Peptides against a protein of PDB entry 3J47. Designs and how they scored, part 78

Target 1, 121 residues: chain A of PDB entry 3J47
Amino acid sequence: IRLTNQLKSLKGLQSKLKDVVEYLDKVINKELPINHTILGKLQDVFNLLPNLGTPDDDEIDVENHDRINISNNLQKALTVKTNDELMVIYISNLVRSIIAFDDLIENKIQNKKIQEQRVKD

## One batch from the design tools (peptide; made by RFdiffusion4, then SolubleMPNN)

Design b2_p23_1_s3 (from b2_p23_1, 15 letters changed)
Fold by OpenDDE base, seed 5:
Structure b2_p23_1_s3 (fold): chain B 121 residues (1-121), chain A 23 residues (1-23)
Amino acid sequence: as target 1 above (121 residues)
Amino acid sequence: KEELIQQMQKVIEQLQKLLKELQ
């Protein structure tokens, strides 16, 4: 029961992250205007993210010693499996932030599809 | 602005990879 619910929640999160990528691709391709409300909520998600340092991104000014400690503790939690509880808390907060804008992304994508159909009729 | 969106996309792709490794 617990594992099945975790797997269902993980599949739901994977679908939502796919919708976020599809939205970002459309914004990069200039197919959608930048929505400041979506971008702000997405920034809130990234502010909760540890700097999952890719070894090639040596350029984000670490102005907050507390962000480094949260980043290092959580990168250590993800890399070393040393605290599955901190990883679950982190993923839960990330999921909550992603859910807060997913409906707004979906509504924006749907509204565009409806407008493109109305221009072809 | 475009660079920020590309960085955001890269981070989301990393999260998708991590979620796939948890399955």
Scores: peptide ipSAE 0.044, ipTM 0.612, DockQ to the pose 0.281
Fold by OpenDDE base, seed 1:
Structure b2_p23_1_s3 (fold): chain B 121 residues (1-121), chain A 23 residues (1-23)
Amino acid sequence: as target 1 above (121 residues)
Amino acid sequence: KEELIQQMQKVIEQLQKLLKELQ
C-alpha cells in the first residue's frame, strides 16, 4: 500500500513534468506566446530546488559536466538520508508548485484549443 | 528569454531523469 502510493505519486509528478516540457517546446517553437505568469511559476519551482547551479555560469565547456553536476547534486539531495523531514517539506512544496504550474499550462492549452475551434466554426 | 526557456527545459528533463531513476 505505502510503496504503491509513492509510485503513483511519482508517476503523477512525472506526467506533470511532461506537460511542462510540452509547454516549453510549444513556446520555443512559437506555437504558444510566452506567458510570464507560467514562467514565473516555473521559476518558483526552480527556487525551491536545492543545487540548481546558479544561472550565472555563462561561459566555459559544460554541456556534459553541468548535466551530471545538477543531476548528481539533486540526486545527492534526494538520496541523502540525513534530513527526511526537511526533504518531505521540500518535496511537498516542489510538488505543490508543479501542480499549480501544470493546472496553468492545461488552462492555456485548453483556451487555445477553444479559440482555434471558434475560428473554424 | 529563449535561453531562459531552454535552461528551464534542461532542468525539467533532469528532474524527469531523476524521477525515472527513483522508480
Scores: peptide ipSAE 0.048, ipTM 0.609, DockQ to the pose 0.268
Fold by OpenDDE base, seed 2:
Structure b2_p23_1_s3 (fold): chain B 121 residues (1-121), chain A 23 residues (1-23)
Amino acid sequence: as target 1 above (121 residues)
Amino acid sequence: KEELIQQMQKVIEQLQKLLKELQ
């Protein structure tokens, strides 16, 4: 029961992160205008992210610098067993911010679809 | 502005990868 609820919550978060990628792709493709409110909320999500960029100590290899360091420091921030309570509070705040951001994305996508239908009729 | 959006997209893709590794 508890593990199944955690997996369901992680799948829900994965779906919301997919909606964020789809929104960013539509903005890159100029299908949607850059919305400063959406961009600001996404910046708030990233500012909540543990700073993935302080190397406190020890060596590994100069040729995959952007993909390995963020995964390893975020994995280290999520696997460093020394502050599970702050990690749970942090993840809870991150999830809350992503939910509020996803609701804003969905509202913007729906409003655009409604406007495109009204121009075709 | 477009470069910032591309950087944000890369970070979201990394979060999605981490969530798959936790499942």
Scores: peptide ipSAE 0.035, ipTM 0.572, DockQ to the pose 0.265
Fold by OpenDDE base, seed 3:
Structure b2_p23_1_s3 (fold): chain B 121 residues (1-121), chain A 23 residues (1-23)
Amino acid sequence: as target 1 above (121 residues)
Amino acid sequence: KEELIQQMQKVIEQLQKLLKELQ
């Protein structure tokens, strides 16, 4: 029962992350206008992420040793499966943040479709 | 702004990969 519920929650999270990628593609392709509320909620997700280094950012300054250690521990928990408790906390916070803006993405896509239909009629 | 969105996509793709490795 507990394992089946965890797998269902992870599948739900994977689906929502796909909807986020599709939204970001539509924003890059200028199909959707930039929504600052959606981007702010995505920033809340990224602030909870380990620094998944961009392959070009080996140069920004010395002031977050405690944040770097927490970030590296989160990255190690996710990649090496060595800290299941920290991984569960991280995924739970991501799920909460992703649910909070997924409804905003869907509402924005639906509102655009309704407006485009009204311009064709 | 567009570069930030591309970085955000790359991070989400990495999260999707990690979630597949957990299943």
Scores: peptide ipSAE 0.042, ipTM 0.598, DockQ to the pose 0.254

Design b2_p23_1_s4 (from b2_p23_1, 14 letters changed)
Fold by OpenDDE base, seed 2:
Structure b2_p23_1_s4 (fold): chain B 121 residues (1-121), chain A 23 residues (1-23)
Amino acid sequence: as target 1 above (121 residues)
Amino acid sequence: KEELIKLMQEVIKKLQELLQQLL
């Protein structure tokens, strides 16, 4: 029972993260306008993540290194550098922040799908 | 602005990968 509820909650989080990716894809493809309220709430989510900087990363070059370093530092912060207790706190805060705007993201995606169907008919 | 959105998307994809490793 407890483990099944935890797995159900994690699957719910995975669905919400998918809705965020679908929203960001539609914004990148210019299918949706940039919503500053959604982007601000995503920034709040990222500000609640473990600090991705190690004090030793203060050298080398703007544009392609930052994505690999942020990915590696995020992965290192979430999998290698955090005690399981800190990881649970950060994930819990991330989950709360995502839940607070998920309904807004899903509403924007669904309203766009409905408009695209009406233009094809 | 567009680069920030692409960066946000990459971070969310990494969180999905990490969550999938826990499931």
Scores: peptide ipSAE 0.118, ipTM 0.735, DockQ to the pose 0.219
Fold by OpenDDE base, seed 5:
Structure b2_p23_1_s4 (fold): chain B 121 residues (1-121), chain A 23 residues (1-23)
Amino acid sequence: as target 1 above (121 residues)
Amino acid sequence: KEELIKLMQEVIKKLQELLQQLL
């Protein structure tokens, strides 16, 4: 019972992260205007991520080195059993930020649909 | 601005991949 509820909550989080990727894709493709409130909430999510590099490489080759460090640092933050309490606080804040962000995406998509309907009428 | 949005999208995709490996 407890494990099934945790898996259901985690699948819900995966769906919300998908909605985020689809929103960012529409913004990249210029199908949606950049929303500074949505972008600010994404920045809050990134500020909660453990630092994605050692501060000692003054040449960020943005295409190949960062992808490995992001995955390794996030995996390390999720697998390091040495601070389970700080990990639970971090995950709880991350989940709260993602939920608040998903609600902003949904509200913006709904408001765009309402405006497109009002222009057809 | 566009590069920052692309970077944000890539990190979210990585978070999804890691979440999928946990499930």
Scores: peptide ipSAE 0.101, ipTM 0.717, DockQ to the pose 0.247
Fold by OpenDDE base, seed 3:
Structure b2_p23_1_s4 (fold): chain B 121 residues (1-121), chain A 23 residues (1-23)
Amino acid sequence: as target 1 above (121 residues)
Amino acid sequence: KEELIKLMQEVIKKLQELLQQLL
């Protein structure tokens, strides 16, 4: 029972991540206008991510010594394979952020479909 | 702005791959 519920929750998360990729693809393709609320919530997700540096951009100065220590500890937890607890906390915060804007993505996609139907009638 | 959205999409795809390796 507990294992089946964990697998169901992980499959639910995979579906929500798919909806996020589909939304970002429609925004890249100019099929949907940029939504600042969705992008702001997605930025909250990325602020919890370690800097996945592209190997080629030296220097962005932004002052916040306490946020850098949390990001570096999460980066070390993800890269060093030795701190599964910090990785679980990170994934849990990521999941909460994704759930918080998934409803906004779905509502925006549905509202567009309704408008496209009204223009064909 | 468009480059930032592409980077965001790539990171979400990497998270999907990591989740798929756990399932």
Scores: peptide ipSAE 0.114, ipTM 0.734, DockQ to the pose 0.219
Fold by OpenDDE base, seed 1:
Structure b2_p23_1_s4 (fold): chain B 121 residues (1-121), chain A 23 residues (1-23)
Amino acid sequence: as target 1 above (121 residues)
Amino acid sequence: KEELIKLMQEVIKKLQELLQQLL
């Protein structure tokens, strides 16, 4: 029962992260205008992220490092032995910020659909 | 601005990949 509820909550979080990616994709594709309130809430999510440490000093090669480093430093920041209690508080705050952001995205997508319907009538 | 949004999208995709490894 407890494990099934945790798995359900984690699947719910995965769905919300998908909605965030789909929103950002529509913004990149200029299908949606940049919403500063949404971007501010997303920045609040990233400000919760542990500082994705600059790789310890060794060698400038500026064109392929950022993508692999974000993955490795995020994975390292989420997997390196920070006190399990701090990790739980941190993930809980991150999840709360993602939920609040998803609700904001849904509200803005719905408002756009309503406006597009009113322009077709 | 656009590069920042792309970077933000990439980090969210990585969070999804990590979450998928836990499921």
Scores: peptide ipSAE 0.077, ipTM 0.681, DockQ to the pose 0.270

Design b2_p23_2_s1 (from b2_p23_2, 12 letters changed)
Fold by OpenDDE base, seed 4:
Structure b2_p23_2_s1 (fold): chain B 121 residues (1-121), chain A 23 residues (1-23)
Amino acid sequence: as target 1 above (121 residues)
Amino acid sequence: MSELIKLMQEVIEKLQELVKELQ
């Protein structure tokens, strides 16, 4: 049972990472517009991944209990089979890249809104 | 495991590329 669940969680992560790569490629190629709702959902999924290093910081937000359970199951699926340090480094870099991307998007949205306001006045 | 690490690295690289294109 435990090993089957770990393999299922790992396959689920692998599929989602492929979907993310394919989405990012389409956005990079300008085939798809930037979708802030998709990026926010990716950020939310990845913000649950930094807890891969600390099993004790479960005090952030009772409203995400199902997402925390998916994260904790994913965490437990990753930690049993990898050099956990290498995975934590990759996840931390992924999260940092997503945050930096979100900040850039928000800055571009704000700049666009300011430009659109200045053209109406 | 090697494939998962490779996919995570690919996601990081794609995010970094997208950040560079938006700057």
Scores: peptide ipSAE 0.023, ipTM 0.524, DockQ to the pose 0.029
Fold by OpenDDE base, seed 5:
Structure b2_p23_2_s1 (fold): chain B 121 residues (1-121), chain A 23 residues (1-23)
Amino acid sequence: as target 1 above (121 residues)
Amino acid sequence: MSELIKLMQEVIEKLQELVKELQ
């Protein structure tokens, strides 16, 4: 039961991360206007992520000792098979945060399609 | 696991690209 729920949450996260990638691609390609509210919330989500970079890109922002411990525990949970519980909690919070973008991204894509149709008529 | 980390890295790279285009 626990492992099946973890796999379901992980697949949900993976799907929503793909939706975020596709949104960012459309913004980069100028196929969607930049939404600073979406971008700011994405930055908030990524500021909660461990630095997934190589240990050589630590320009020291010295202001959050408590965030560094959560970051290091997730990087360890992603690299070390043994911390399934912290991984599930974090993945679940990340999925919840990314699901909150889904409606906003989809509404922006739909609104753009409707505008492009109205300019062709 | 490897695919999820790769997708997270891809999102970071795309955000960095977008920030560079805004500057």
Scores: peptide ipSAE 0.022, ipTM 0.530, DockQ to the pose 0.055
Fold by OpenDDE base, seed 3:
Structure b2_p23_2_s1 (fold): chain B 121 residues (1-121), chain A 23 residues (1-23)
Amino acid sequence: as target 1 above (121 residues)
Amino acid sequence: MSELIKLMQEVIEKLQELVKELQ
């Protein structure tokens, strides 16, 4: 019973991750407009990550550099696959992001499908 | 476990791609 519920929860998380990937692909391909609310909530998740700036990059340009560094550090932490406390924090914050976007991504994908149907009829 | 980590990596890669397209 416990193992089956954990597998079901993991499959649910996997589905939601695919929905996030599909949303990002549609935004990249310009099929969907950029949603600033989704990007803002994503930024909030990144801001909840400990700033793992290398101790040597204290000084210059306060908005775009932090997002790239956090993303690179998260990718590095996930790639190394060590029992790094950072990897656990990053996984936890990414999971929180995915859950917070679920309804918003689904609503945007559905609204696009409805618009495409109305143009064919 | 391995597939979940792979999907998380794919999300990170796509976010990096999106950030590059917005610059």
Scores: peptide ipSAE 0.022, ipTM 0.562, DockQ to the pose 0.037
Fold by OpenDDE base, seed 1:
Structure b2_p23_2_s1 (fold): chain B 121 residues (1-121), chain A 23 residues (1-23)
Amino acid sequence: as target 1 above (121 residues)
Amino acid sequence: MSELIKLMQEVIEKLQELVKELQ
């Protein structure tokens, strides 16, 4: 029972991450207008990422390194099989944030589908 | 686990792409 519920929750999270990717692709392709509320909630998700910076890089440069460092540090922490606790905290925060804006993503995807149907009729 | 990690990476890549399209 517990393992089956964890697998269901993980599959649910996987579906919601796909919905986020699909939303972002539609925004990039200019198929959907930018929703600053969704982007702000996505930013909140990334701000809740454990700062997986090694505690040993005390050196300064605040404008172009942070985005590559967040991606590389996340990739490092996701590949470092040794940080299961930070991964659990990260997944928990990610799940909470994704659930909190899921309705916003779905409403935008639905509104687009309704508009595309009305143009075909 | 591996597929979830891949989707999390894909979300980050798409956000980075979106930010480049906004600049």
Scores: peptide ipSAE 0.022, ipTM 0.557, DockQ to the pose 0.055

Design b2_p23_2_s2 (from b2_p23_2, 10 letters changed)
Fold by OpenDDE base, seed 1:
Structure b2_p23_2_s2 (fold): chain B 121 residues (1-121), chain A 23 residues (1-23)
Amino acid sequence: as target 1 above (121 residues)
Amino acid sequence: KEKLIKELQEVIEKLQELIEQLQ
């Protein structure tokens, strides 16, 4: 029961991350305009995970010390089997941010489809 | 702008890989 609920929540998160990728691909392909509100919400998601990027050397901005600590704690929680509680807290906050972001993506994609239908009628 | 979108995409792909490793 507990494991099945975790797997269901994780599958839900995978689906929402897929919707985020599909949105970014449409923005890259110029199929959707760059929405600053969506990008801001995506930045809010990544502010919970500031070091999932490759450590390719371009400018340690020294103003991120608190964000670096949160990221190092999350990376440490993901890499070290001993911080399950911290991992659950960070993942729960990340999931909430991704849900709110996905709802924004769906609303924008739907609004575009409605506008494209109205131009064809 | 386009650089930021690519960096964001890479981070999402890494999140997907981490989620796959948790399954």
Scores: peptide ipSAE 0.040, ipTM 0.609, DockQ to the pose 0.283
Fold by OpenDDE base, seed 4:
Structure b2_p23_2_s2 (fold): chain B 121 residues (1-121), chain A 23 residues (1-23)
Amino acid sequence: as target 1 above (121 residues)
Amino acid sequence: KEKLIKELQEVIEKLQELIEQLQ
């Protein structure tokens, strides 16, 4: 029961991340306008994420020192077996931020469809 | 702007891969 619920929640998170990719593709393809509120919330999510190793960023200029510290503290919270409570709080906040972001994407896709219908009528 | 969106997309794809490895 507990493991099945965790796997269901993780599959839910994977679906939400897919919706985020599909949104970003539509923005890259100029099918959707750049929403600064959505991108700002996504940046807030990633500023919380541990640096998921690009081994090729020997070019992260000195302005990222605070991002590296937050990322290193979170990566330490994820790797240091002594802070399971902070890891759970962090993951819970990350998941909440991703859910809220997906809800913003869905609301914007719906609002665009409504506007496109109103322009055709 | 386009560089940032591509970087964000790559990080999401890495998160998806990590989630798949946990399943």
Scores: peptide ipSAE 0.020, ipTM 0.568, DockQ to the pose 0.273
Fold by OpenDDE base, seed 2:
Structure b2_p23_2_s2 (fold): chain B 121 residues (1-121), chain A 23 residues (1-23)
Amino acid sequence: as target 1 above (121 residues)
Amino acid sequence: KEKLIKELQEVIEKLQELIEQLQ
């Protein structure tokens, strides 16, 4: 049951990644206009991914060299394409992530206070 | 514009390969 649900979730992610590739191919082929909002959301997903260029100290495999090069190229492309619209999307998602983190901290502090009160009663 | 789209595509393809290795 748990393993089957994990495999179903991974297949669902693989399907979404395929839909993103098909979208990017249509944009490359000029079948669709470049949507800056979609491109910004994709950039934010990649900025939330663990940096593919930090090996945990034990796997220098040839695959990690390709991943490091891709990560560095992507980061360079993100930096060279300072379109003010993409910067506004990036900052908006960063601010949303900070707010969600603050709400998480506040919820943990409140839960701690409730537990401390229940131990005093 | 096209360079960034190609680099995003390459990262997605590598994420797909990684997901296939976990299945």
Scores: peptide ipSAE 0.020, ipTM 0.524, DockQ to the pose 0.240
Fold by OpenDDE base, seed 3:
Structure b2_p23_2_s2 (fold): chain B 121 residues (1-121), chain A 23 residues (1-23)
Amino acid sequence: as target 1 above (121 residues)
Amino acid sequence: KEKLIKELQEVIEKLQELIEQLQ
């Protein structure tokens, strides 16, 4: 029962991550305008992420020694599988941020469809 | 802005791979 519920939650997260990728592709292709609220929620997801070394992230001075230590501990928990408790806390916060982001994407797509219909009528 | 969105996509793809490794 507990394992089946964890697998169901993980599949739900994978689907929502796919919806996020599809949204970002539509924004890159200029099919959707950039939304600062959506990008802010995406930044909240990334502030919880380990610095997954993009070859160009060596140039953002942001003063927070405590956030860097938390991020490095979370990176070590995810990559080394040595701290399952920190990994579960990280995934739980990430899931919450992705759900809130997915709801904002859906609301924006629906609002755009309603506006496009009102311009055709 | 476009660089940030590409970095964001790469991170999401890495998260998807980590999720697949947990299944």
Scores: peptide ipSAE 0.021, ipTM 0.551, DockQ to the pose 0.277

Design b2_p23_2_s4 (from b2_p23_2, 13 letters changed)
Fold by OpenDDE base, seed 2:
Structure b2_p23_2_s4 (fold): chain B 121 residues (1-121), chain A 23 residues (1-23)
Amino acid sequence: as target 1 above (121 residues)
Amino acid sequence: MEELIKQMQEVIKKLQELVQQLQ
């Protein structure tokens, strides 16, 4: 019973990793737009991977050190890129807010001129 | 276990490829 549940959970995780690969392939092929919320969630999952080592394996496996370095470099690259893209979105929203504020000022000036004309007639 | 590790490595590789296409 316990072993069969662990195997079922592992097969479930395997299926989800396949769904993630298929999603990434569609994004790489430009079939789907990049979704920063999905990339951020994938990054959160990768940030949790180093914590899946039990604190009790004092065996310096050289393969784990290269995987940790690859994971850390990928996490850093994803963080930098996500921050740069969020900065572009922030600047775009700031520019839109400035334009909308300018349009509001112009509309107030026009409305004031129309009121001043109606008081002179 | 081996197939799960292989799929995790494939996800990492695809994320690296995506990051490289974004640079």
Scores: peptide ipSAE 0.022, ipTM 0.492, DockQ to the pose 0.097
Fold by OpenDDE base, seed 5:
Structure b2_p23_2_s4 (fold): chain B 121 residues (1-121), chain A 23 residues (1-23)
Amino acid sequence: as target 1 above (121 residues)
Amino acid sequence: MEELIKQMQEVIKKLQELVQQLQ
């Protein structure tokens, strides 16, 4: 029962992440206008990634290393089988941020549809 | 489970690449 619910939740997360990728692709293709509130919430999702730096990569270097370190630390966090607890905290924060983001996309799509209807009447 | 985690990693990576192209 517990494992089946975790798999169902992770499939739901994968669907929502796909909807986010499709939204960003439409924004890159200029089919949708950039929403700075949506982009800010995505940045919040990435900033909530635990910096699972191994305690052995002592390189404090300022201003451009954070993005490459976030992707490498996320890959390390998801490949390092050594802390199931930090992975659960990470997935929980990611899920919370993606739900809040999905609600914001849906509210914006609904508001756009309402505006397009009001221009036709 | 492992394949679903791998697919989630790929989607997150694509999301990061798309966010970088928007900046």
Scores: peptide ipSAE 0.024, ipTM 0.481, DockQ to the pose 0.062
Fold by OpenDDE base, seed 3:
Structure b2_p23_2_s4 (fold): chain B 121 residues (1-121), chain A 23 residues (1-23)
Amino acid sequence: as target 1 above (121 residues)
Amino acid sequence: MEELIKQMQEVIKKLQELVQQLQ
């Protein structure tokens, strides 16, 4: 029972990650207009992500030595598969952010469909 | 686990591409 629920929750997270990628592709392709509320929440995700940029391009100075160490340790945990606890924290923060986006993405898609219907009538 | 990490990396890459298009 506990293992089957964890596998179901992980499959649910995997589906929601695909839905976010598909939304981002539609915004990149200009098929969907940018939503600043979605973008602001995406920035909250980025601020919780380790800088998974290549180790070889350029300094952005922002003061917090303690956040940089947590970020680098989390990056190392993701890249080297050596720290499952930091992986769980990262996944938990990503899940929380994805859930907060789901309602905003769906509302934006619905609002676009309603506008496209009103232009055909 | 590996497929989940790959999907998380794909989301991050797409987010970086989107931010770069907004600048």
Scores: peptide ipSAE 0.021, ipTM 0.504, DockQ to the pose 0.055
Fold by OpenDDE base, seed 4:
Structure b2_p23_2_s4 (fold): chain B 121 residues (1-121), chain A 23 residues (1-23)
Amino acid sequence: as target 1 above (121 residues)
Amino acid sequence: MEELIKQMQEVIKKLQELVQQLQ
């Protein structure tokens, strides 16, 4: 039962990550307008990644190295078997952030559809 | 696990492509 629920939760996370990719593709293709609130929430999700990769280094260095470090820290958090508890907390926080982000995407897509309908009437 | 990492890498890549189109 516990393992099946963890696998179901992970499949749910996987589906929501696909929905985020599909949203970004629609924005890249100019099918959707850029939503700075959505992009800010996506950045908040990624800003959770550095805090899980190092005990010991207090330096907020904001510039351009972050994306490779985010992918590496995520990969490290998911591949380094040395702290299964921190990995579970990490995945739980990431899942919560991605669900809240998906709800925001859906609400913004609905609001856009309503606005496009009001311009056609 | 590997497929989840690949999907997160794809999200990062799409964000890079979007930022490059905004510059």
Scores: peptide ipSAE 0.023, ipTM 0.511, DockQ to the pose 0.055

